Peptides against a protein of PDB entry 3C2G. Designs and how they scored, part 45

Target 1, 209 residues: chain A of PDB entry 3C2G
Amino acid sequence: IRTFDLLGLLLHDSDAIDGFVRSDGVGAITTVVQYPNNDLIRAGCKLLLQVSDAKALAKTPLENILPFLLRLIEIHPDDEVIYSGTGFLSNVVAHKQHVKDIAIRSNAIFLLHTIISKYPRLDELTDAPKRNRVCEIICNCLRTLNNFLMMWIPTPNGETKTAGPNEKQQVCKFIEIDILKKLMSCLSCEGMDTPGLLELRSTILRSFI

## One batch from the design tools (peptide; made by RFdiffusion4, then SolubleMPNN)

Design b2_p13_7_s1 (from b2_p13_7, 7 letters changed)
Fold by OpenDDE base, seed 3:
Structure b2_p13_7_s1 (fold): chain B 209 residues (1-209), chain A 13 residues (1-13)
Amino acid sequence: as target 1 above (209 residues)
Amino acid sequence: MAEERLQRALAAR
């Protein structure tokens, strides 16, 4: 715990973060959060989120790390762990085709749907801190989905991967009316990553409606 | 219907 808090204070610039990631810092955190201690898991996942945008992650092998983190956020009851883990996933898959492929093979699309589906409607949450945290989790899941959809949209200079039949079926769950209602509710929350949600909304409207 | 729209959108591009 105190070591992760101290590391979080020392990792205040991009060069320190990249140095930590190049030194297998993500693997080290992932090893420590395997212990059945909720405060340790929470602190470790928070530190993973803090380093999740590091440029050095493009050269870090994530083949063992991502399946472990996906299993952790599937089973862990704490919204702070789910927030940090879904935030990490969203950032590490961004602009990294190899990492997207590992996440999809590890059933990430279905897991993200399950996470969004387990939360009540935001209008049913009277506690503002809880409502905001649930909104942030849903936003992380939807932003991760947008990063997957972008693999199947032709860019003028990109190899289009053909989605397999299983990936197509899993993506169709995110255009269900209840998921679309949750997307619209998140767009109405103040202080959210509105650009990423608007990109997903625009992708859905142009390609699926 | 939704799957056929996804398939058409992914094939038309």
Scores: peptide ipSAE 0.022, ipTM 0.555, DockQ to the pose 0.021
Fold by OpenDDE base, seed 2:
Structure b2_p13_7_s1 (fold): chain B 209 residues (1-209), chain A 13 residues (1-13)
Amino acid sequence: as target 1 above (209 residues)
Amino acid sequence: MAEERLQRALAAR
């Protein structure tokens, strides 16, 4: 615990973060969070989130790390673990086609749907800290979904990856009424990444409605 | 316009 908090304080700039990632820091964290200690898992996932936008991650093999993290999020009911893990996933899939392919093969689309579906409506949450954390989790899931949908939008170069029939069916679950209601509820939350959610809304409206 | 389409699509299901 204190070691991850100290590492999080030392990783305050992009060069320190990139140095840590180049030194297999992500693999080191994932090794330590295998211990069945909730506070250790929470602190490790928070540190993963902090390094998740590092440029050095483009050169880091994620084939073992992503399936492990997805399984960790699936089995842990802890909102802080889910927040950090879905935030990590959202950042690492951004602009990285190979990482999107690993995440999709690791059942990420279904997991994200399950996470969004598990939480109540934001208007039913009376506790403001809990409501804000749930909103952040749903937003992380929806931003990750947008990053997957972007694989199927024609690039100016005419290269479209054809999603397989299974991936298409899994993504069609995110146009279910309850998911769209949760997207709308998140767009009504103050202090959220509204641009990314508006992009997802625009993608859904252009491609699926 | 886009919001009204989403709301209509939500109301039609």
Scores: peptide ipSAE 0.021, ipTM 0.595, DockQ to the pose 0.022
Fold by OpenDDE base, seed 4:
Structure b2_p13_7_s1 (fold): chain B 209 residues (1-209), chain A 13 residues (1-13)
Amino acid sequence: as target 1 above (209 residues)
Amino acid sequence: MAEERLQRALAAR
């Protein structure tokens, strides 16, 4: 615990973060969060979120790390772990085709739907800290979905991956009325990644409606 | 415009 908090205090600059990631720091964190200690899991996932935008992650093998993290955020009850884990996922898949492919093969699309679906409507949450954290989790899930949808949008250079029939069926769940209402509620929250959510909304409207 | 399309698509289901 205190070691991850201290590491999080030392990893403030991009060079220190890249140095940590190059030294298998992500593998080290994922090894430590396998211990059945919720405070350790929370601290480790928070540190993963802090390093999740590192350029060095493009060269880091994630084949074992990413399926493990997806399983952790599927089963863990703590919203802080889910926030950090979905935040990590959304950042590591951004602009990295190979990481998107690992996440999709590891059933990430279905998991993101399950995470969004388990939370009540934001207007039913009376506790403002909890409501904000739930909004952030939903935003992380929706931003990750947008990053996957971007693989299937025709680029001017003509290289489009076609979504498989399973991936299409999983993505079609994000056009359910409940999910679309949650997207709209998140767009009304201050301090959210409004550009990324607006892009997702535009992608859904163009490709699925 | 885009929000009214989403609302129309939501109302049509």
Scores: peptide ipSAE 0.007, ipTM 0.441, DockQ to the pose 0.023
Fold by OpenDDE base, seed 1:
Order: sequence, then C-alpha cells, then structure tokens
Structure b2_p13_7_s1 (fold): chain B 209 residues (1-209), chain A 13 residues (1-13)
Amino acid sequence: as target 1 above (209 residues)
Amino acid sequence: MAEERLQRALAAR
C-alpha cells in the first residue's frame, strides 16, 4: 500500500513513468495485486491507471498481464478497482493493434458488456459520487469498445481486419435497449467527455446501420 | 435482426 502511494507520487513525470514501465513496473504491480488484499488490489490498480498512457507500454509484453487484469475486473466487487482496470484497458489498447488483439482474444468485448450490464441506471443512483464513478466505468468500457470497432472500419489504404462471427455477435449486444439507455444517461452526466461518447455512439450506430 | 444488421453493415464496408 504505502509503496504504491509513494510510487504514485514519483510517477507524475512522463520520463519517470516510461522508466518504471521499461523496468517491468506493470509486471511488478500485477504480481503484487495477486495477493487477496482489497486495499493492495485497489492501490495497485490505481497505479496501473496512472501509468496506462506510457509510450513504453507499446514495447511491453502484455500477453499475461491483460488476461489477468480482465479476470480481476470480471470478479472484483469494488468499483474503484473496476474504474482503474477499465481505465487502464481503455488507455493501453489505444493506438496499439497488437494489444487490441490480445484483449479481444481474452474475451474483452463480452466482459465490457457484462460490466455495463451489472450497474443500475444512472437515474436510479441518488448518491452523486457513486453515480459519477459508475458513469466513468461505463465510459471507459464504451471507449474501449470504440477502439475495437475502429479495427473493422475501412482505412483509406484498404487494409481492414474482418471481425470474426463471435466478435460480431458480442458487438451486437451493445445495441440492446438497456445498454443504449445507459450510454444516453452517461451523455447527460456533467463533466464527462461528451464529444468522445458522441463519437462512440456514432461509431456504434454506423457499425449497425 | 440486430446480428443481420451488423452483418449487412460490415459486408457493405
């Protein structure tokens, strides 16, 4: 715990973050959060989120790290762990085709649907901190989905990956009326990345229309 | 219905 708090205080500079990631810092955190201590898991996942935009992650082997993190956010009950883990996933897959491929092979699309599905509607949440945290989790899941959908959009250069039949079926779950209502409720939250959510809504709709 | 729409949208691209 105190070590992750101290590391979080030192990892404000991009060069320090990149140095930590190059030194297998993500693997080290992942090893420590395997211990059944919720405070340790929370602190470790928060630190993962802080380093999730590191340029050095493009050179880090994630084949063991991503499946582990996906399993952690599938089973863990704490919204702070889910927030940090989905935030890490959203950032780490951004602009990294090989990381997207690892996440998809690890059933990430279905997991993102499961995470969104487990939360109530935002209008049913009277507590503003809880409502905002749930909104942020849904936004992280949806932004991660957008990053996957972008793989199957034709580039001007004609190189497109075709989504497999299983991936197509899993993506179809995001046009369920309850998922669309949750997306619309997030667009009504103050302080959210409304442009990014509108882009995602547009990408989802364009993928199904 | 939804799957057939996705399949048509992904085949039209």
Scores: peptide ipSAE 0.015, ipTM 0.508, DockQ to the pose 0.020

Design b2_p13_7_s2 (from b2_p13_7, 5 letters changed)
Fold by OpenDDE base, seed 2:
Structure b2_p13_7_s2 (fold): chain B 209 residues (1-209), chain A 13 residues (1-13)
Amino acid sequence: as target 1 above (209 residues)
Amino acid sequence: VAEKRIQEALAKR
């Protein structure tokens, strides 16, 4: 625990973060969070989130890390673990086709739907810290989904990946009225990535409805 | 406005 907190305090600049990632720091964290301690898992997942936008991750193989993290998020009801893990996922899939493919093969689309569906409406949450954390989780899930949907939108260069039949069925769940209401609720939250959520809304309306 | 458009699109299915 204190070691991860100390590492988080040392990783304030991009060069230190890149140095940690190049030294297999992500693999080291993933090894440590296999120990069944909730505080250790929470601290390790938070550190993963802190390094998740590192440039050095473009050279880091995620084939073993992503399936493990997705399973960790699936089995832990802890909002802090879910927040950090969905944040990590959202950042690592950004602009990385191979990482998107690993995540999708690891059932990420279905898991993200399950996570969003588990939480109540934001207007039913009276506790402001809890409401904000839930909003951030849903936002992370929806931003990740947008990054997946972009693979199936025709580019000006005519290169479009076709979603498989299973991926299409999983994506169709994100146009359910409950999910769309949660998207709209997140757009009303202060401090959210509103541009990314507006892009997702536009993508759904133009290509999937 | 946006929620209404989404609901109208869903109601067409």
Scores: peptide ipSAE 0.019, ipTM 0.496, DockQ to the pose 0.022
Fold by OpenDDE base, seed 4:
Structure b2_p13_7_s2 (fold): chain B 209 residues (1-209), chain A 13 residues (1-13)
Amino acid sequence: as target 1 above (209 residues)
Amino acid sequence: VAEKRIQEALAKR
């Protein structure tokens, strides 16, 4: 716990973050969060989020790390773990086809739907810190979904991957009225990744409706 | 406005 908090306080610059990632820091965190301690899991997932945009992650194999993290956020009911884990996922899949393929094979689409579905509507949350955290989680999930959908949109060069039958069925759940209302609620929240959510809305309207 | 457009698109299915 205290070691991860200390590491999070030391990793304020991009060179230190890249140095940590090059030294298998992500693998070290995932090893430590295997211990059944909630505070350790929270601290480790928060540190993963802090390094999730590091340039060095482009050279880091995620084949074992990403399935483990997806399982961790599936079984852990903690909003702080889910926030950090979905934040990590959304950043590492951005513009990285190989990482998207690992996430999809690890049932990420279904997991993201499950995470969004379990939370109440934002208008039903009276506690502002809780409402903001739930909004951030939903935004992380929806931004990750947008990154997956972009693989199946025709580019001018004509090379599109076709979604498999299972992926199509899982993606169709994101047009449910409850999910669409949550997307719209997130678009109304200040400080959210509104451009990415607007792109997802446009993708759904053009390609899936 | 945007929610109404999504609902109108869903209602066309």
Scores: peptide ipSAE 0.022, ipTM 0.506, DockQ to the pose 0.023
Fold by OpenDDE base, seed 3:
Structure b2_p13_7_s2 (fold): chain B 209 residues (1-209), chain A 13 residues (1-13)
Amino acid sequence: as target 1 above (209 residues)
Amino acid sequence: VAEKRIQEALAKR
């Protein structure tokens, strides 16, 4: 715990973050959070989120890390763990085809749908901090989904990855009326990544409707 | 079809 808090205080500089990632810092965090301690898991997942946009992650193998994190999010019903883990996932899949493929093979699409489906409607949440955290989680899930959908949009070069029948079926669940209502509710929240949610809305409207 | 579903989701706001 204290070590992750100290690292979080030192990792304000991009070169320090890249140095930590090059030293297998992500693997080290993953090794520590395997112990059944909720406070340690929260602190470790928060630190993963803090380094999730590091340039050095482009050279870091995620084949063992990403399936472990997805399993951790699946079994740990903690909003702070889910927030940090879905935020990490969203950032590491961005612009990285190989990482998208690992996530999809690790059942990420179904997991993200399950997460969104378990949360109540934002209008039913009277506590503002809880409502904001739930909105952020849903936003992370939907932004990750947009990054997956982009793989199946034809590029100008005619290269299109064909989604398998299973991936298509999993993606069709995100066009359910209840998921679309949650997307619209998130677009009404102040301080959200509204551009990313608007991109997802546009992707769904143009290519999946 | 789903432009209608998104508009229906917008109208239930």
Scores: peptide ipSAE 0.021, ipTM 0.499, DockQ to the pose 0.022
Fold by OpenDDE base, seed 5:
Structure b2_p13_7_s2 (fold): chain B 209 residues (1-209), chain A 13 residues (1-13)
Amino acid sequence: as target 1 above (209 residues)
Amino acid sequence: VAEKRIQEALAKR
């Protein structure tokens, strides 16, 4: 715990973060969070989130890391773990086709749907900190989904990956009325990354409705 | 229903 907090304080600049990632820091965190300690898991996932935008991650093999993290998020009901883990996922899949492919093969689409479906409507949450955290989680899931959906949108260059039948079925769940209502509720939350949600809304409306 | 809508939306491009 204290070691991750200290690392999080020391990893305040991009060069330090890239140095940590190049030293297999992500693998080190994932090894440590295998211990059944909730505080350690929270601290480790938070540190993963802090390094998740590092340029060095483009060269880091995530084949073992992503399936593990996705399983960790699946089994933990903890909002802080889910927030950090979905934030990490959202950042690492951004602009990285190979990472998207690993995440999709690791059942990320279904997991993200499950996470969004688990949370109540934001209008039912009276506690502002809880509502904001839930909104952030849903936003992380939806931003990740947008990154996946973009793979199946025809580009002008004619290279479109065809989604597999299972992937198509999983994506179909994100256009359910409940999920769309949650997307719209998140767009109404103050302080959110509204651009990413607006991009997803536009992607869904143009390509999936 | 949803699969058909996705296929129809993809076919419109």
Scores: peptide ipSAE 0.024, ipTM 0.555, DockQ to the pose 0.020

Design b2_p13_7_s3 (from b2_p13_7, 7 letters changed)
Fold by OpenDDE base, seed 4:
Structure b2_p13_7_s3 (fold): chain B 209 residues (1-209), chain A 13 residues (1-13)
Amino acid sequence: as target 1 above (209 residues)
Amino acid sequence: SAEEAIRRSLAAR
């Protein structure tokens, strides 16, 4: 716990973050969070989020790390674990086709739908910190979905991957009325990635229309 | 609403 908090306090510089990632720091965190301690898991997932935009992650093998993290998020009902883990996932899949492919093979699309579906509507949450955290989790899930859908949108000059039949079926669940209402509620939250949510709206229209 | 616009656009297929 204290070691991860201290590491998080030292990792304010991008070169330090890249140095940690190059030294297999992500693998080290995932090894430590295998211990069944909730506070350790929270601290480790928070540190993963803090390094999730590091340039060095482009050279880090994620084949074992991503399936493990997805399983961790699936089994922990903890908002802080889910927030950090979905934030990590959203950042590491950005602009990285091979990482998107690993996440999709690891059932990420279904997991993201399950996460969004478990949370109440934001209008039912009276506690502002809880409401904001739930909004951030939903935004992380939806931003990750946007990154997946973008792979299957035809570009004017390129061969696009086609979604498999199972992937297509899982993606179709995100057009459910409950999911769309949660997307709209997130657009009404101050300080959220409103541009990213508007991009997802455009991506959904291009993918399903 | 934006939701209703998405829903109408999906129902038009």
Scores: peptide ipSAE 0.019, ipTM 0.497, DockQ to the pose 0.023
Fold by OpenDDE base, seed 1:
Structure b2_p13_7_s3 (fold): chain B 209 residues (1-209), chain A 13 residues (1-13)
Amino acid sequence: as target 1 above (209 residues)
Amino acid sequence: SAEEAIRRSLAAR
């Protein structure tokens, strides 16, 4: 705990973050969060989120890290763990086809749907901090989904990956009425990435038209 | 609504 908090205080500089990642800092965090301590898991996942945009992650093997993190998020019904883990996932899959493929093979699409489905409607949350955290989690899930869907949209240059039948079936779950209502409620939250949510809405429409 | 547009697109398939 204190070590991750201290590392989080030292990781305000991009070069320090890259140095930590190059030294297998992500692997070190994933080793430490295997211990059944909720505060340690929260602190470790928060530190993962803080380094999730590091340039050095492009050279870091994620084949063992991503499946582990996805399983951690699946098992731990903790909003702070889910927020940090979905934030990490969203950032590491961005612009990285190889990382998208690892996440999809690790059942990420189904997990993202499961996460969104477990949360109540934002209108049922009277506590503003809790409502905002739930909205952020849903937005992280939806941003990650957008990054996956974009791989299967025909580009003018002819390189279209075709989604497999399982991926198509899992993606079809995101057009369920309850998921669409949660997306619309997130668009009404102040301080959210409204452009990113509108992009996802457009991407969903293009994937299902 | 966007939901109705998506539903209409799906029903047309």
Scores: peptide ipSAE 0.019, ipTM 0.490, DockQ to the pose 0.021
Fold by OpenDDE base, seed 2:
Structure b2_p13_7_s3 (fold): chain B 209 residues (1-209), chain A 13 residues (1-13)
Amino acid sequence: as target 1 above (209 residues)
Amino acid sequence: SAEEAIRRSLAAR
């Protein structure tokens, strides 16, 4: 616990973060969060989130790390773990086709739908800290989905990958009325990435029209 | 709504 908190305090500099990642710091965190201690898992997942945008992650193999984290998020009901883990996922898949492919093969699309489905509507949450955390989780899931959908949109200058039939079926679940209502409820939350949610809406429209 | 347009587009596929 204190070690991860201390590491989190030291990792305010981008070069320090890149140095930690180059030293297999992500692998070290994933080893430590295998212990059944909730505070340790929270601290480790928070540290993963803090390093999730590091440039050195482009050279880090995620084939073992990413499936493990997805399984941890699936089985752990803790909002702080889910927040940090979905935040990590959304950042590591950004601009990295190989990492998107690992996440998709590891059933990430279905997991994101499952996470959003388990949370109540934001208008049903009276506690502001809980409502804000749930909104952040849903937005992390939706930003990750946007990154996946962008692979399958025709671009003027690129070979468009086609989604497989299973991926198409899993993506179709995100246009269920209850999921769309949750997406729309996030647009009313203070401090949310409203531009990113509007981009996702545009991406969904371009994927299904 | 845009949501209803998306749902109709998917039901037509």
Scores: peptide ipSAE 0.020, ipTM 0.531, DockQ to the pose 0.021; fails the geometry check
Fold by OpenDDE base, seed 3:
Order: structure tokens, then C-alpha cells, then sequence
Structure b2_p13_7_s3 (fold): chain B 209 residues (1-209), chain A 13 residues (1-13)
């Protein structure tokens, strides 16, 4: 716990974060969060979120790390773990095709749908801190989905990956009325990435229209 | 709405 908090304070610049990641810092965190301690898991997942945009992640093998993290957020009913884990996932898949492919093979699309489906509607949450955290989690899931959907949209250069039949079926669940209502409710939250949610809305429309 | 546009597009296929 205290070690991750100290590392989080020291990793405040991009060069320090990139140096930590080059030194297998992500592997070290994932080793430590295997211990059945909730506070340690929370602190480790928070540190993963803090390093999740590092340039060195493009050269880091994530084949063992991503499946482990996805399993952790699947089985751990903790908003702080889910927030940090979905935030990590959203950042590590950005602009990295290989990492997107690992996440998709590890059932990430279905997991994102499951996470969004388990949370109540934001209008049912009277506690503002809880409502904001749930909104952030949903937005992390939706931003990750946007990154996946963009792979299957035609580029001007004519190169398109085709989604497999299972991936298409899993993506179709995100046009369910309850998921779309949760997306729309997140647009009304203060401090949210409204441009990113509008981009996702456009990406969904381009994927299904 | 985006939802209604998606529903209309799905119904047109």
C-alpha cells in the first residue's frame, strides 16, 4: 500500500513514468496485486492507471498482464478497482492495435457490457461521489469500446479489419436501450469527457448505420 | 436521437 502511494507521488512526470514502465513496473504491480488484500489491490490498480498512458507500453508485452487485470475487475466488486482497471484498459488500448487484439481475445467487450449493465442508472444515485464514480467507470468502458469500434470503420486508405462474428454479436449489445440511456446520462455529468462521448456516439452510428 | 437513428437504420436493413 504505502509503496504504491509513494510510487504514485514520484511518478508525476512522463519521463519517470516511462522509466518505470521500461523497468517492468507494470509486471511488478501485477505480481503484487495477486495477494488477497483489497487495499493493496486498490492501490496497485490506481498505480496501473497512473502509468497507463506511458509511451513505453507500446514495447511492453501485455499478453499476461491484460487477461489478469480483466479477470481481477470481473471478480472484484469494488468501484475503485473497476474505475482504475477500466481506466488502464482504456488508455493501454489507445493507438495500439496489438493491445486491442489481446483485450478482445480476453473477452473485454463482453466484460465492458457486463460492468455497464451491473451499475444502476445515474438518476437513481442520490450520493454525488458515488454517481460521479459510476459515471467515470461507464465512460472508461465506453471509451474503450470506441477504441475497439474504430478498428472496423473504413479508413480513407481502404484498410479495414473485419470484426469476427462473436465480436459483432458482443458489440450489438451496446445498442440496447438501457446501455444507450446510460451513455446519454453520462453526457449530463460535470467534468466528463463530453467530446469523447460524442465521438463514441458518432462511432456507434457509423458502425451500425 | 442517436438511438432513434440507429433503430431506423437497423429497420432499413
Amino acid sequence: as target 1 above (209 residues)
Amino acid sequence: SAEEAIRRSLAAR
Scores: peptide ipSAE 0.020, ipTM 0.514, DockQ to the pose 0.021

Design b2_p13_7_s4 (from b2_p13_7, 7 letters changed)
Fold by OpenDDE base, seed 3:
Structure b2_p13_7_s4 (fold): chain B 209 residues (1-209), chain A 13 residues (1-13)
Amino acid sequence: as target 1 above (209 residues)
Amino acid sequence: SAEEALARSLAAR
């Protein structure tokens, strides 16, 4: 615990973050969070989030890390773990086709749907901190989905990957009325990535309409 | 709602 807190306090600049990632810091975190300690898992996932945009991650093999993190998010009911883990996922898949492919093979699409589905409507949450955290989680999930859907949108001048039949079935879950309502409720939250949520709406329209 | 309109447009396919 204190070690991750201290590491988080040392990772204030991009060079320190990149240095940590180059030193297999992500692998070290994933090793430590295998221990069934909730505070350790929270701290480790938070540290993963802090390094999730590091340039050095482009050279880090994520084949073992992503499936592990996705499983951790799946089994752990903790909003802080889910927030950090979905945040990590959304950042690492951004602009990285290989990482998107790992995430999809690791059942990320279905997991993201499950995460969004388990949370109450934002209008049912009276506690503002809880509501904001839930909104952030949903936004992380939806941003990740947008990154996946964008791979399959035909461009006028480019070879686009076609979603396989399984991926198509999984993404069809995001057109469920409950998911769409949660997307729209997130657009009403202050400080959210409203442009990204609007992009997702456009992406859904282009993918399914 | 816009969501229902989207859902209807998607269900029509």
Scores: peptide ipSAE 0.016, ipTM 0.532, DockQ to the pose 0.022; fails the geometry check
Fold by OpenDDE base, seed 5:
Structure b2_p13_7_s4 (fold): chain B 209 residues (1-209), chain A 13 residues (1-13)
Amino acid sequence: as target 1 above (209 residues)
Amino acid sequence: SAEEALARSLAAR
């Protein structure tokens, strides 16, 4: 715990973050959070989120890290772990085809659907901090989904992969009425990534309409 | 709702 808090205090500039990532700092965090301590898991996942946009991650092998993190999010019913882990996922898949492929093979699409599905409707949440945290988690999941869907949209100048039959079936779950209602509720939340949610809406329309 | 209209439009294809 104190070590991750101290590391979080030292990792304020991009060069320090990149230095930590180049030194296998992400692998070190994932090793430490294998210990069954909830406070350690929360602190480690928060530190992963803090370094998740690092340029050095483009050179970091994520084949062992990403499946582990996805499993951790699946088994840990903690909003702070889920927030940090889905935030990490959404940042590391951005503009990285190989990382998207690892995430999809690791059942990320189904997990993201499960995460969105387990939360109540935002209109049922009376506590504003809890409502905002749930909205942030849903936004992280939906931003990640957008990054996956974009691979399968034909572009005039891109090698578009065809989604396999399993990936198609998993993605079709995101057009369920309850998921669409949660997307629309997130668009109505203050301080959310409204541009990213509007991009997802456009991507869904292009993928299914 | 707009969500139900979207869901119906998606399910009709």
Scores: peptide ipSAE 0.019, ipTM 0.557, DockQ to the pose 0.022; fails the geometry check
Fold by OpenDDE base, seed 1:
Structure b2_p13_7_s4 (fold): chain B 209 residues (1-209), chain A 13 residues (1-13)
Amino acid sequence: as target 1 above (209 residues)
Amino acid sequence: SAEEALARSLAAR
């Protein structure tokens, strides 16, 4: 805990973050958060989120890290863990085809649907900080999904991968009326990535036309 | 809470 909080206070510039990542700092965090302590897991996932946009991550093998993080999110039903873990996932898959492929093979699409489905409706949350945190989690899941769907949309100038039958079936669950209502509720939250949520809505529609 | 809803769902699988 105290070590991760101290590291988070030292990692304010991009060069320090890149130095930490190049020194296998992500692997070190994933080793430490295997200890069954919720406060340690929260602190470690928060530190992962803080380094999740580092340029050095493009050279970091994620084959062991992503499956571990996805499993951690699945077994720890804690909003701070889920927020940090889905935030990390959304950032590391951005613009990285090989990382998208690792996440998809690690059942990420199904997990994202599970997370969104199991949170209450935002209109049932009276506490504004809690409502905003749930909205951020849903937004992180949906941004990650958009990054996956964009791989399978034909472009005039590129060979697009085809989604497998399992991936297609898992993606079809995101057109459920409850998921669409949660997407629309996130558009009404202050400080949300409204352009990104509108892009996802367009991407979902294009995946089913 | 959202955490309790997620926990109940994980325990039901």
Scores: peptide ipSAE 0.013, ipTM 0.418, DockQ to the pose 0.030
Fold by OpenDDE base, seed 2:
Structure b2_p13_7_s4 (fold): chain B 209 residues (1-209), chain A 13 residues (1-13)
Amino acid sequence: as target 1 above (209 residues)
Amino acid sequence: SAEEALARSLAAR
């Protein structure tokens, strides 16, 4: 715990973050969060989120790290772990085709649907901190989904990858009325990535219309 | 709502 808090204070600039990632800092965190301590798991996942946009991650093998984190999010019923883990996922898949492919093979699409489905509608949450955290989690899931869907949209100058039949079936669950209502409820939350949610809405329209 | 109409249109495909 104190070590992760200290590391989080030292990782205040991009060069320190990149240095930590180059020294296998992500692998070190994933080793430490294997201990059955909730505060340690929370602190480790928060530190993963803090380094998740590091440029050095483009050179870091994620084949063992990403499936482990997805499993941790699946089994750990903690909003702070889910927030940090879905935040990490959304950042590491951005602009990295190989990381998207690892996430998809690791059942990420189904997990994202399960996470969104678990939470009530934001209008049913009276506690503002809880409502905001749930909104952030849903936004992280939906941003990750957008990054996946964008692979299968025709570009004017590129070969479009086709989604596999299982991937297509899992993606079709995100056009359910309940999921779309949750997307729309997130657009009504202050301080959310409204541009990213509007991009996802456009991506859904292009994928299914 | 327009969103529910869109959701129904997407779910019907």
Scores: peptide ipSAE 0.008, ipTM 0.464, DockQ to the pose 0.022

